# Designs tried in a protein design run: peptides against a protein of PDB entry 5ZKO. Part 33

Target 1, 44 residues: chain A of PDB entry 5ZKO
Amino acid sequence: SASNPRKFSEKIALQKQRQAEETAAFEEVMMDIGSTRLQAQKLR

## One batch from the design tools (peptide; aimed at target 1 T36 A40)

Design b2_p29_2 (made by RFdiffusion4)
Pose (drawn by RFdiffusion4):
Structure b2_p29_2 (pose): chain A 43 residues (1-43), chain B 44 residues (1-44), chain P 29 residues (1-29)
Amino acid sequence: ASNPRKFSEKIALQKQRQAEETAAFEEVMMDIGSTRLQAQKLR
Amino acid sequence: as target 1 above (44 residues)
Amino acid sequence: EELSEQLEELQEAVEELQEELEEAAAEAE
């Protein structure tokens, strides 16, 4: 499972992990401005 | 073909070089991250 | 390459947030 044999299974796993990380990465970058506005509220 | 060499030895050395650079910068931002968490005490 | 680009963007974003927090803390002094 974590280390498949077939090349098709390996490609599917790499694409799955890539989609998860891009979904999570594009969430952290999505609302950075909300955090950047918190500093202007603090200063 | 400069960033994309032909020989596999040149490709492996290139990946090793980049991995050393990426890890060196990563070990810097995460290193002095404690000094930033101490600055947070000044606010509260 | 895509993963390296995402890591470099995350490192820039963390450095910028750290500089903003250091500025806000200095002003609170």

Design b2_p29_2_s1 (made by RFdiffusion4, then SolubleMPNN; from b2_p29_2, 14 letters changed)
Fold by OpenDDE base, seed 3:
Structure b2_p29_2_s1 (fold): chain B 44 residues (1-44), chain C 44 residues (1-44), chain A 29 residues (1-29)
Amino acid sequence: as target 1 above (44 residues)
Amino acid sequence: as target 1 above (44 residues)
Amino acid sequence: QQKQEQRRKLIEMLRELQELLREAAREAE
């Protein structure tokens, strides 16, 4: 049932986890882009 | 009129569509993030 | 909306990173 509190709570928990993972991935990518761009520029 | 329910409903529908498209694109890119990270490490 | 913008930016940055890595790999061969 879509109205099941357990299912609702689980959905909210999964959504929060996904948002935290997206934030962490963004921060990691931002750190890597600077070094990657520098390496790519050296090869051009 | 900015208060027209039809215009509001249309705006919400378009917003939901765009959000779904961005979510699909994000999931596709995130599947390759592991390989991208490994490649970035090799360039360091 | 802020989270959606962050997601769009993440997608863009990841695609750019992938392209740069593919270019660097080809040029290193």
Scores: peptide ipSAE 0.170, ipTM 0.575, DockQ to the pose 0.494
OpenDDE base, seeds 1, 2, 4, 5: peptide ipSAE 0.153, 0.171, 0.137, 0.167; ipTM 0.558, 0.575, 0.500, 0.570; seeds 2, 5 fail the geometry check

Design b2_p29_2_s2 (made by RFdiffusion4, then SolubleMPNN; from b2_p29_2, 13 letters changed)
Fold by OpenDDE base, seed 4:
Structure b2_p29_2_s2 (fold): chain B 44 residues (1-44), chain C 44 residues (1-44), chain A 29 residues (1-29)
Amino acid sequence: as target 1 above (44 residues)
Amino acid sequence: as target 1 above (44 residues)
Amino acid sequence: SERSEQRRKLIEMLRELQEQLREAARAAE
């Protein structure tokens, strides 16, 4: 059955993994923006 | 103009806020699921 | 999901902001 605890647990694990990947990508972009802002500020 | 830096920064701020709200809601649900699982395990 | 879509959209906008800042830095040279 698609709604059994095993399938639910697996779905939760996959969602956590995806969330972690998306968070890492977000943090990377934020870090890059921070660096870019610092560069732009130095040129001004 | 709708595409000026001010409007863009405002859009970013609104999106960050919405993302934070959605994140909080998700974390709440995940915490509830975790608590429920722990309770179910204690009853077994 | 809506959450994943919003996150992806935010990342895209942040990349656009990054590019705008790079362009501004080049224009200042």
Scores: peptide ipSAE 0.139, ipTM 0.540, DockQ to the pose 0.123
OpenDDE base, seeds 1, 2, 3, 5: peptide ipSAE 0.131, 0.099, 0.094, 0.122; ipTM 0.503, 0.474, 0.476, 0.496

Design b2_p29_2_s3 (made by RFdiffusion4, then SolubleMPNN; from b2_p29_2, 15 letters changed)
Fold by OpenDDE base, seed 1:
Order: C-alpha cells, then sequence, then structure tokens
Structure b2_p29_2_s3 (fold): chain B 44 residues (1-44), chain C 44 residues (1-44), chain A 29 residues (1-29)
C-alpha cells in the first residue's frame, strides 16, 4: 500500500521530536554527571 | 616528647569530624548518582 | 581506609554511569 506521504511525514516529524526530547534529557543527565564528578573529585 | 594527651584527643576529634563530613558529602554524591542513574535508565 | 574505599566505589559508579549514558546516546542515534 502506498505509504501515505502525509503519514510518513508525520511519523518522521514525531521521530524527530522524540529524538530532540531524548537529546535534551541526555544533555541534562550529562550536566548532572559533570557536577557529580566534580563533587566526587573534591572528596579525593 | 610526651604527645600531649590534649593534642592527641584534639587530633582524634578533628579526624572524627573530618570523617563525618566526608561521609556526609559521599552520601550526598551517592544520592546524586542514584538520581542520575534513574534518569539514564529512563532514556533506555 | 573506609573513605578511600568509598571514593573508589564512587568513581567506579561514575564510570559505569558514563558508559551507560554513552550507550543510551548511541542507541538513540
Amino acid sequence: as target 1 above (44 residues)
Amino acid sequence: as target 1 above (44 residues)
Amino acid sequence: EQAAEQRRKLMEMLRDLQRQLQEAAREAE
């Protein structure tokens, strides 16, 4: 069945949005890891 | 020289205080790691 | 000695968490 280009474009848009949300969450966690690492280094 | 018992007791008190502060800081960092780990697991 | 062991354990946990984050990032790509 001809994958309705509109449904395909919608799936791509949803995938891009999800990827952006996952990237933002990852960056937040990486900043927390950076802070935690700095705190751990101060304990040395 | 007779290690002045007062100086020895003071050193022990300072060491115990330092250990308590290091333990508290460790527990705080462990909580941060625990939170970060939970966030990282949510990304999976 | 206990504080040194705790610090070693903490650093190990940080390394493991960093690895997990890198794996999650690769899976998200």
Scores: peptide ipSAE 0.152, ipTM 0.525, DockQ to the pose 0.102
OpenDDE base, seeds 2, 3, 4, 5: peptide ipSAE 0.146, 0.146, 0.151, 0.142; ipTM 0.520, 0.523, 0.523, 0.507

Design b2_p29_3 (made by RFdiffusion4)
Pose (drawn by RFdiffusion4):
Structure b2_p29_3 (pose): chain A 43 residues (1-43), chain B 44 residues (1-44), chain P 29 residues (1-29)
Amino acid sequence: ASNPRKFSEKIALQKQRQAEETAAFEEVMMDIGSTRLQAQKLR
Amino acid sequence: as target 1 above (44 residues)
Amino acid sequence: SETITTLSEQITTLQETITELQEELEEAA
């Protein structure tokens, strides 16, 4: 499972992991401004 | 073909070079991250 | 190779964002 044999299974796993990370990466970058505004509130 | 070499040896050395650079910068930003968490005590 | 390039770009973006947020926290403190 974690290390498939078929090349098709390997490609599907790499695309799955890539989609998860991009979904999580585009969430962290999505609301950075909300954190950048917190500093202006603090200063 | 400069960033994309033909020989596999050149490709491997290129990935090794980039991995050393990416890890070197990563080991810097995560290193002095403690000094930033101490600055946070000044606020609260 | 395309996935490795995309991961490298995401990592560089995350490092730059973390450095910017650390500088803003130092200014606020």

Design b2_p29_3_s1 (made by RFdiffusion4, then SolubleMPNN; from b2_p29_3, 17 letters changed)
Fold by OpenDDE base, seed 4:
Structure b2_p29_3_s1 (fold): chain B 44 residues (1-44), chain C 44 residues (1-44), chain A 29 residues (1-29)
Amino acid sequence: as target 1 above (44 residues)
Amino acid sequence: as target 1 above (44 residues)
Amino acid sequence: EEQQKQQAEQRRRLMEMLRELQQQLQEAA
């Protein structure tokens, strides 16, 4: 199965995209947690 | 928007899944590179 | 943060290996 350098570059690009999506999802979760924490702090 | 702890746990689980998928894809790329490198070495 | 640094390092290594392979193919041409 001829993995050529062009296919490698494609796979790297896809990997970078996946990383960006993962980071965005992580940041969203952290923002939600932060918002909830802030709300909980205001209720105290 | 009431992000409850249950929704947080879901988001964390999804994040872990994304991470696992990213790692699997990364490992696949590394295996392909390794195989290509080995083939290139055999051709020399 | 440490996990992100590790992932960045892995990507760096991957890019380096890709570059090396590309160079080897160019030298063989």
Scores: peptide ipSAE 0.180, ipTM 0.644, DockQ to the pose 0.056
OpenDDE base, seeds 1, 2, 3, 5: peptide ipSAE 0.143, 0.141, 0.168, 0.176; ipTM 0.611, 0.609, 0.630, 0.637; seed 5 fails the geometry check

Design b2_p29_3_s2 (made by RFdiffusion4, then SolubleMPNN; from b2_p29_3, 18 letters changed)
Fold by OpenDDE base, seed 5:
Structure b2_p29_3_s2 (fold): chain B 44 residues (1-44), chain C 44 residues (1-44), chain A 29 residues (1-29)
Amino acid sequence: as target 1 above (44 residues)
Amino acid sequence: as target 1 above (44 residues)
Amino acid sequence: EEQQKRQQEQRRRLMEMLRELRELLQQAA
């Protein structure tokens, strides 16, 4: 709840964690895209 | 893996889902911050 | 690129709101 600092801090911490997880997942996907593009390029 | 389009598509879908979840969590946090700010403002 | 921009904006807005909230709480004390 908005009035509970501890719960508020937990929500912020969870948000930061989710943001980090999303970033990591994005980076992984981008690496895979890069690798796929490289492989496709080799087949030309 | 980079060589499997189906698995690749699944990774993209998971990424999109995680992004949506992060956005929803962000909006929830922002609402709580906004409410807390409003309460704090009333105390001035 | 667009996804990264949105994420950066979200972080910016969050930090701004937290700063403002902290300042308000300090003023109310």
Scores: peptide ipSAE 0.268, ipTM 0.636, DockQ to the pose 0.167
OpenDDE base, seeds 1, 2, 3, 4: peptide ipSAE 0.273, 0.234, 0.246, 0.262; ipTM 0.641, 0.562, 0.589, 0.652; seed 1 fails the geometry check

Design b2_p29_3_s3 (made by RFdiffusion4, then SolubleMPNN; from b2_p29_3, 17 letters changed)
Fold by OpenDDE base, seed 4:
Structure b2_p29_3_s3 (fold): chain B 44 residues (1-44), chain C 44 residues (1-44), chain A 29 residues (1-29)
Amino acid sequence: as target 1 above (44 residues)
Amino acid sequence: as target 1 above (44 residues)
Amino acid sequence: QEQQKRQQEQRRRLLELLRELQELLQQAA
């Protein structure tokens, strides 16, 4: 049921995992953009 | 390649989608907990 | 920065609601 503390803890754990995965994906995108920006600067 | 603007735009779009999905999941958890809180308040 | 801020706020809100819930459940017990 919605009031089951164990179910709440599971939902929170899943949410934390999602946050970690999103952060990792964001960091990957930022690394790619950063690398590309650095390359573009070298062409100037 | 990492420097392809189209690939960047796709990565950014995917990241925005991930953010939206995480937010939706968060809101679902908050709704469940909020409902439980409301029920608990009724027991007081 | 905006993403990090949003995540931090979401985490904060979740923890606050959980704390309130725990307090209410303790009072009802």
Scores: peptide ipSAE 0.270, ipTM 0.706, DockQ to the pose 0.165
OpenDDE base, seeds 1, 2, 3, 5: peptide ipSAE 0.267, 0.257, 0.259, 0.262; ipTM 0.701, 0.700, 0.698, 0.703

Design b2_p29_3_s4 (made by RFdiffusion4, then SolubleMPNN; from b2_p29_3, 17 letters changed)
Fold by OpenDDE base, seed 1:
Structure b2_p29_3_s4 (fold): chain B 44 residues (1-44), chain C 44 residues (1-44), chain A 29 residues (1-29)
Amino acid sequence: as target 1 above (44 residues)
Amino acid sequence: as target 1 above (44 residues)
Amino acid sequence: EEQQKRQQEQRRRLIETLLELRKLLQEAA
């Protein structure tokens, strides 16, 4: 259906939410990698 | 809790899923914006 | 790094497109 401004704004909001979730997940993974690396270094 | 390899792989999989969903949502939004832009140009 | 770069590029493209759309809508009003 035609890009109703309401639906458009909803899509933008949803996109921003997904982007934020992706960023948060990435940061969590990077933090875990960092901690794992630190632990691995301590075992050397 | 300690970065268990299983939990790490789960986090990576979840991150990849979120990234794919974010990309799909971005493409959908860009398509809608494109159609709206075309309509707006026709109003000029 | 490549993932972050792609995400940043997507954000940039989205912002630029939205700014252009805003301009078009303002001109049509």
Scores: peptide ipSAE 0.268, ipTM 0.643, DockQ to the pose 0.168
OpenDDE base, seeds 2, 3, 4, 5: peptide ipSAE 0.246, 0.223, 0.250, 0.244; ipTM 0.619, 0.593, 0.622, 0.617; seeds 2, 5 fail the geometry check

Design b2_p29_4 (made by RFdiffusion4)
Pose (drawn by RFdiffusion4):
Structure b2_p29_4 (pose): chain A 43 residues (1-43), chain B 44 residues (1-44), chain P 29 residues (1-29)
Amino acid sequence: ASNPRKFSEKIALQKQRQAEETAAFEEVMMDIGSTRLQAQKLR
Amino acid sequence: as target 1 above (44 residues)
Amino acid sequence: FLEEVIDTKREQLTELLETIEELQEEIEE
């Protein structure tokens, strides 16, 4: 499972992990401005 | 073909070089992250 | 295919490091 044999299974796993990370990465970058506004509220 | 070499030896050395650079910068931003968490005490 | 995944991951990591550095500078100020 974590280390498949077929190349098709390996590609599917790499694409799955890539999609998860891009979904999580595009969430952290999505609302950075909300955090950048917190500093202006603090200063 | 400069960033994309033909020989596999040149490709491996290139990946090793980049991995050393990416890790070096990563080990810097995460290193002095404690000094930033201490600055946070000043606010509260 | 693997080279494209690696290049995407390198771009994401550079963006994350730059964002973290900017947030650390704002905290220090």

Design b2_p29_4_s1 (made by RFdiffusion4, then SolubleMPNN; from b2_p29_4, 18 letters changed)
Fold by OpenDDE base, seed 1:
Structure b2_p29_4_s1 (fold): chain B 44 residues (1-44), chain C 44 residues (1-44), chain A 29 residues (1-29)
Amino acid sequence: as target 1 above (44 residues)
Amino acid sequence: as target 1 above (44 residues)
Amino acid sequence: LEEELQKRREEQRRKLLEMLRELQQLIRQ
């Protein structure tokens, strides 16, 4: 059956959600790295 | 608690996995759109 | 780099939306 534009719009919306979740997870990792780096610098 | 380098490496690995999954999902959507476009063109 | 990832995702999004628009045009014609 021909995939309709509505199905594609739903898939795009789900992809945007995945992207947002991935961005949030990435930011958390970067914050953890940044904080650890700052702590290590303060202990020197 | 100071996140150790091992924890960072694990988080980065998990993030890379999520990126790969997101990319695969994107490629699937693009293939579906592409196939639908070709079908629509053949029906003209 | 996060910036490279963001650029790639933005490009992917742009391509996806472009193809969707093309499909919508094909269906409306």
Scores: peptide ipSAE 0.294, ipTM 0.725, DockQ to the pose 0.171
OpenDDE base, seeds 2, 3, 4, 5: peptide ipSAE 0.288, 0.289, 0.289, 0.291; ipTM 0.725, 0.723, 0.724, 0.725; seed 2 fails the geometry check

Design b2_p29_4_s2 (made by RFdiffusion4, then SolubleMPNN; from b2_p29_4, 17 letters changed)
Fold by OpenDDE base, seed 2:
Structure b2_p29_4_s2 (fold): chain B 44 residues (1-44), chain C 44 residues (1-44), chain A 29 residues (1-29)
Amino acid sequence: as target 1 above (44 residues)
Amino acid sequence: as target 1 above (44 residues)
Amino acid sequence: LIEELQKRQEEQRRKLLEMLRELQELIRQ
């Protein structure tokens, strides 16, 4: 049976959550890399 | 303490995995949307 | 690798928006 749009709203909510978690992890990685680069530059 | 490049490589690998999982979930939802839309059109 | 992650991150954001648009179209029908 065809899934209704309401079923998709739940999937969208889950996808938004997943993306938020991925984004947070991404930002953490980028921050760590950025800070490490800056530190490495300062130590030169 | 500054994280070393090896730690970054691990974090990057994990991030790529997360991105792949999100992509797979996206594709599934898009397929379902497409199928549902097609069914809805046929029922008109 | 960082540039790749950044590109993919933006792609994922775009995909979510695409999903929302497609859902809106489905709701309209």
Scores: peptide ipSAE 0.411, ipTM 0.788, DockQ to the pose 0.139
OpenDDE base, seeds 1, 3, 4, 5: peptide ipSAE 0.407, 0.400, 0.409, 0.406; ipTM 0.786, 0.784, 0.787, 0.786

Design b2_p29_4_s3 (made by RFdiffusion4, then SolubleMPNN; from b2_p29_4, 17 letters changed)
Fold by OpenDDE base, seed 2:
Structure b2_p29_4_s3 (fold): chain B 44 residues (1-44), chain C 44 residues (1-44), chain A 29 residues (1-29)
Amino acid sequence: as target 1 above (44 residues)
Amino acid sequence: as target 1 above (44 residues)
Amino acid sequence: LIEELQQRQREQRQQLLEMLRELQQLIRQ
């Protein structure tokens, strides 16, 4: 049966959550890389 | 402690996996929306 | 590699917006 718009809304909500988690993980990676680069520069 | 490059590589690999999963979910939802729209049009 | 991840993050945001637009079109039918 064709999914109704409500089911799609639920999937979109899940997608938003996934994206938020992905963004948080990405920001963590970027911060770690940035800090490591800064530390490496300071040690030179 | 500063994370080593190997840890970064692992985190990046995980991030790529997350991005792929989000893409797959996006494609599924878009396909379902398209199918539902087509069905709705046929029923008119 | 970081630039690739950054670009993909931007694309994912645009994809979510596209999903929302398509859903809106579906609701209007």
Scores: peptide ipSAE 0.441, ipTM 0.791, DockQ to the pose 0.135
OpenDDE base, seeds 1, 3, 4, 5: peptide ipSAE 0.439, 0.438, 0.441, 0.439; ipTM 0.789, 0.789, 0.790, 0.789

Design b2_p29_4_s4 (made by RFdiffusion4, then SolubleMPNN; from b2_p29_4, 17 letters changed)
Fold by OpenDDE base, seed 1:
Structure b2_p29_4_s4 (fold): chain B 44 residues (1-44), chain C 44 residues (1-44), chain A 29 residues (1-29)
Amino acid sequence: as target 1 above (44 residues)
Amino acid sequence: as target 1 above (44 residues)
Amino acid sequence: EIEALQERQRRQRRELLEMLRELQELIRQ
């Protein structure tokens, strides 16, 4: 396929966006894990 | 938010699925990159 | 486990970005 430098720049930007979204989703899950562990410890 | 353990385990499972899908997408893109690189080198 | 997978994903993405930049330079006119 005809790949131009602009298309590569767009792909780079997209990959950075995907990384940010995955990081946010990961951090949300980890926050829930942390909160659940804290609650379980308080109830012991 | 009330972290329901069941909902919690579902969130972890969904995150693992996302990570697996991202890995598959990475492998596909890297394969395409390899082909593109070979073509570009051939034309140099 | 998801932490280790997240770190793997970060490494993969760094590699992908590097390869994209290299290709961008290779194809640059």
Scores: peptide ipSAE 0.408, ipTM 0.763, DockQ to the pose 0.150
OpenDDE base, seeds 2, 3, 4, 5: peptide ipSAE 0.399, 0.402, 0.404, 0.405; ipTM 0.760, 0.761, 0.762, 0.762

Design b2_p29_5 (made by RFdiffusion4)
Pose (drawn by RFdiffusion4):
Structure b2_p29_5 (pose): chain A 43 residues (1-43), chain B 44 residues (1-44), chain P 29 residues (1-29)
Amino acid sequence: ASNPRKFSEKIALQKQRQAEETAAFEEVMMDIGSTRLQAQKLR
Amino acid sequence: as target 1 above (44 residues)
Amino acid sequence: AAAKEAAAAAKEAAAAAKEAAAAAKEAAA
């Protein structure tokens, strides 16, 4: 499972992990401005 | 073909070089992250 | 097996990169 044999299974796993990370990465970058505004509120 | 060499040896050395660089910068930003969490105490 | 170890190490590196991106967002505050 974590280390498949078939190349098709390996490609599917890499694409799955890539999609998860990009989904999570595009969330952290999505609302950075909300955090950048917190500093202006603090200063 | 400069960033994309032909020989596999050149490709492996290139990945090793980049990995050393990426890790070196990563071990810097995460290193002095404690000094930033201490600055947070000043606010509260 | 060497390939299983390399797949586990790549998973750990991807989790560490996600955590580092979250920490960079916190530092921007």

Design b2_p29_5_s1 (made by RFdiffusion4, then SolubleMPNN; from b2_p29_5, 23 letters changed)
Fold by OpenDDE base, seed 1:
Structure b2_p29_5_s1 (fold): chain B 44 residues (1-44), chain C 44 residues (1-44), chain A 29 residues (1-29)
Amino acid sequence: as target 1 above (44 residues)
Amino acid sequence: as target 1 above (44 residues)
Amino acid sequence: SASEAQQIQQQKQRQRRLELARLLRELAA
């Protein structure tokens, strides 16, 4: 079928949302790793 | 509370799984775009 | 590991950028 500009616009919006969610999840993981390292440092 | 290494290890595993799913979704989108372009070419 | 998580995130962002660019090109065509 023909290209649907609305469908692609919606996909773009969805991709931006997913990017934000992925970034938040990544930052949480990195914070947890950082916290673990800091704790290990304090116990040495 | 203390950081839980198992928790962030599991989060990383989930990230890997999500990445695989996102890759599959990406490939599907690219296939759809390719199909649309091919169809447009055939109609020209 | 932190390095592994970073590599995953970098790949995600690269794929996202490429996909967005392709979607925009298709939208503009």
Scores: peptide ipSAE 0.352, ipTM 0.710, DockQ to the pose 0.048
OpenDDE base, seeds 2, 3, 4, 5: peptide ipSAE 0.336, 0.339, 0.341, 0.335; ipTM 0.692, 0.687, 0.713, 0.710; seed 4 fails the geometry check

Design b2_p29_5_s2 (made by RFdiffusion4, then SolubleMPNN; from b2_p29_5, 23 letters changed)
Fold by OpenDDE base, seed 4:
Structure b2_p29_5_s2 (fold): chain B 44 residues (1-44), chain C 44 residues (1-44), chain A 29 residues (1-29)
Amino acid sequence: as target 1 above (44 residues)
Amino acid sequence: as target 1 above (44 residues)
Amino acid sequence: SAEEAQQKQEQKERQRRLELARLLRELAA
């Protein structure tokens, strides 16, 4: 069946949402790792 | 060598930029294709 | 680890790019 542009717009929107969520999660993880490393360094 | 958080922040920024550029390009193409299809439909 | 987290994010980015490319191909078809 022919690709529906509305379906594509929906898919793009969902991808943008996921992308934002994944980026936020990644940044959080990196922050936590960085903080943990800093704390470990301070305790050494 | 240990992963540097500053390097990660830079990579995240680059990834965000790339994602934005890719999304913009995708949306532009989708708009063009959609417009073309609409025009073709009107001329049929 | 930070390295593992980075690798995971890079993999996700690659997957996203591939999906966008797929969508473009589908729309162009």
Scores: peptide ipSAE 0.309, ipTM 0.664, DockQ to the pose 0.072
OpenDDE base, seeds 1, 2, 3, 5: peptide ipSAE 0.265, 0.286, 0.285, 0.316; ipTM 0.666, 0.673, 0.673, 0.672; seed 5 fails the geometry check

Design b2_p29_5_s3 (made by RFdiffusion4, then SolubleMPNN; from b2_p29_5, 25 letters changed)
Fold by OpenDDE base, seed 5:
Structure b2_p29_5_s3 (fold): chain B 44 residues (1-44), chain C 44 residues (1-44), chain A 29 residues (1-29)
Amino acid sequence: as target 1 above (44 residues)
Amino acid sequence: as target 1 above (44 residues)
Amino acid sequence: SSELAQQIQQQKKRQERLELARLLRELAG
């Protein structure tokens, strides 16, 4: 039960890292979608 | 380069799972902070 | 407190982006 403010800071830092990783994964998905759209346009 | 819509769906599903895990971690941090605040109030 | 508020807002933005990605996937398919 002895929650230390330092442990809070560490947990918040880990959260920010996860958010950055999720953003990177989102960008990859968007890139794939963009590539697919470009391919579809070329075939029309 | 053959990005399939099914693969997009899988990637989005994984993203949503990560978000859920991140939310759970966030809630844990908030609970710890809340507990600490309650303890501080009792000691005042 | 400010950092916690920022985390909440970032989660909301992430949800919005995921919905946008879903819509774009439907258009690309």
Scores: peptide ipSAE 0.183, ipTM 0.624, DockQ to the pose 0.084
OpenDDE base, seeds 1, 2, 3, 4: peptide ipSAE 0.166, 0.178, 0.174, 0.180; ipTM 0.611, 0.619, 0.594, 0.622

Design b2_p29_5_s4 (made by RFdiffusion4, then SolubleMPNN; from b2_p29_5, 23 letters changed)
Fold by OpenDDE base, seed 5:
Structure b2_p29_5_s4 (fold): chain B 44 residues (1-44), chain C 44 residues (1-44), chain A 29 residues (1-29)
Amino acid sequence: as target 1 above (44 residues)
Amino acid sequence: as target 1 above (44 residues)
Amino acid sequence: SAEEAQQIQQQKKRQARLELARLLRELAG
């Protein structure tokens, strides 16, 4: 490919964005699980 | 939400898939960098 | 709550975009 440092930097930046979004998605799942557990606990 | 274990499992499975895709993308970037370095070395 | 989690997710996505923009500006400068 016509690889230059700029292109690599852009790819890295996009990768970091993806990582952040995927981390956020993971945290959402965990938070949802946590809230469900808390609700179940309150009903006991 | 109507959260049940099955729904959580599905979310986690999707997240794992996303992580795998992210890893593949990262490896592609690193491979491109490596190939570029190799090409530069051959020209020296 | 799940709704709060979704809000947090959206915030993180926004932050990611801002970071990307910052990085691109730094590379262009």
Scores: peptide ipSAE 0.206, ipTM 0.648, DockQ to the pose 0.055
OpenDDE base, seeds 1, 2, 3, 4: peptide ipSAE 0.200, 0.205, 0.204, 0.206; ipTM 0.644, 0.650, 0.646, 0.652; seeds 1, 4 fail the geometry check

Design b2_p29_6 (made by RFdiffusion4)
Pose (drawn by RFdiffusion4):
Structure b2_p29_6 (pose): chain A 43 residues (1-43), chain B 44 residues (1-44), chain P 29 residues (1-29)
Amino acid sequence: ASNPRKFSEKIALQKQRQAEETAAFEEVMMDIGSTRLQAQKLR
Amino acid sequence: as target 1 above (44 residues)
Amino acid sequence: AALEEASEQLEELQETVEELQTELEEAAE
């Protein structure tokens, strides 16, 4: 499972992990401005 | 073909070089991250 | 391709973390 044999299974796993990370990465970058506004509220 | 060499030896050395650079910068931002968490005490 | 995209995402995360740390130091001062 974590280390498949077939090349098709390996490609599917790499694409799955890439989609998860991009989904998570595009969430952290999505609301950075909300955090950047917190500093203006603090200063 | 400069960033994309033909020989596999040149490709491996290139990935090793980039990995050393990415890890070196990563080991810097995460290193002095404690000094930033201490600055946070000043606010509260 | 997928490794190049992960490397670009990591560089963007590092720059974002450095900017947020500078903003927190400025606010603390």

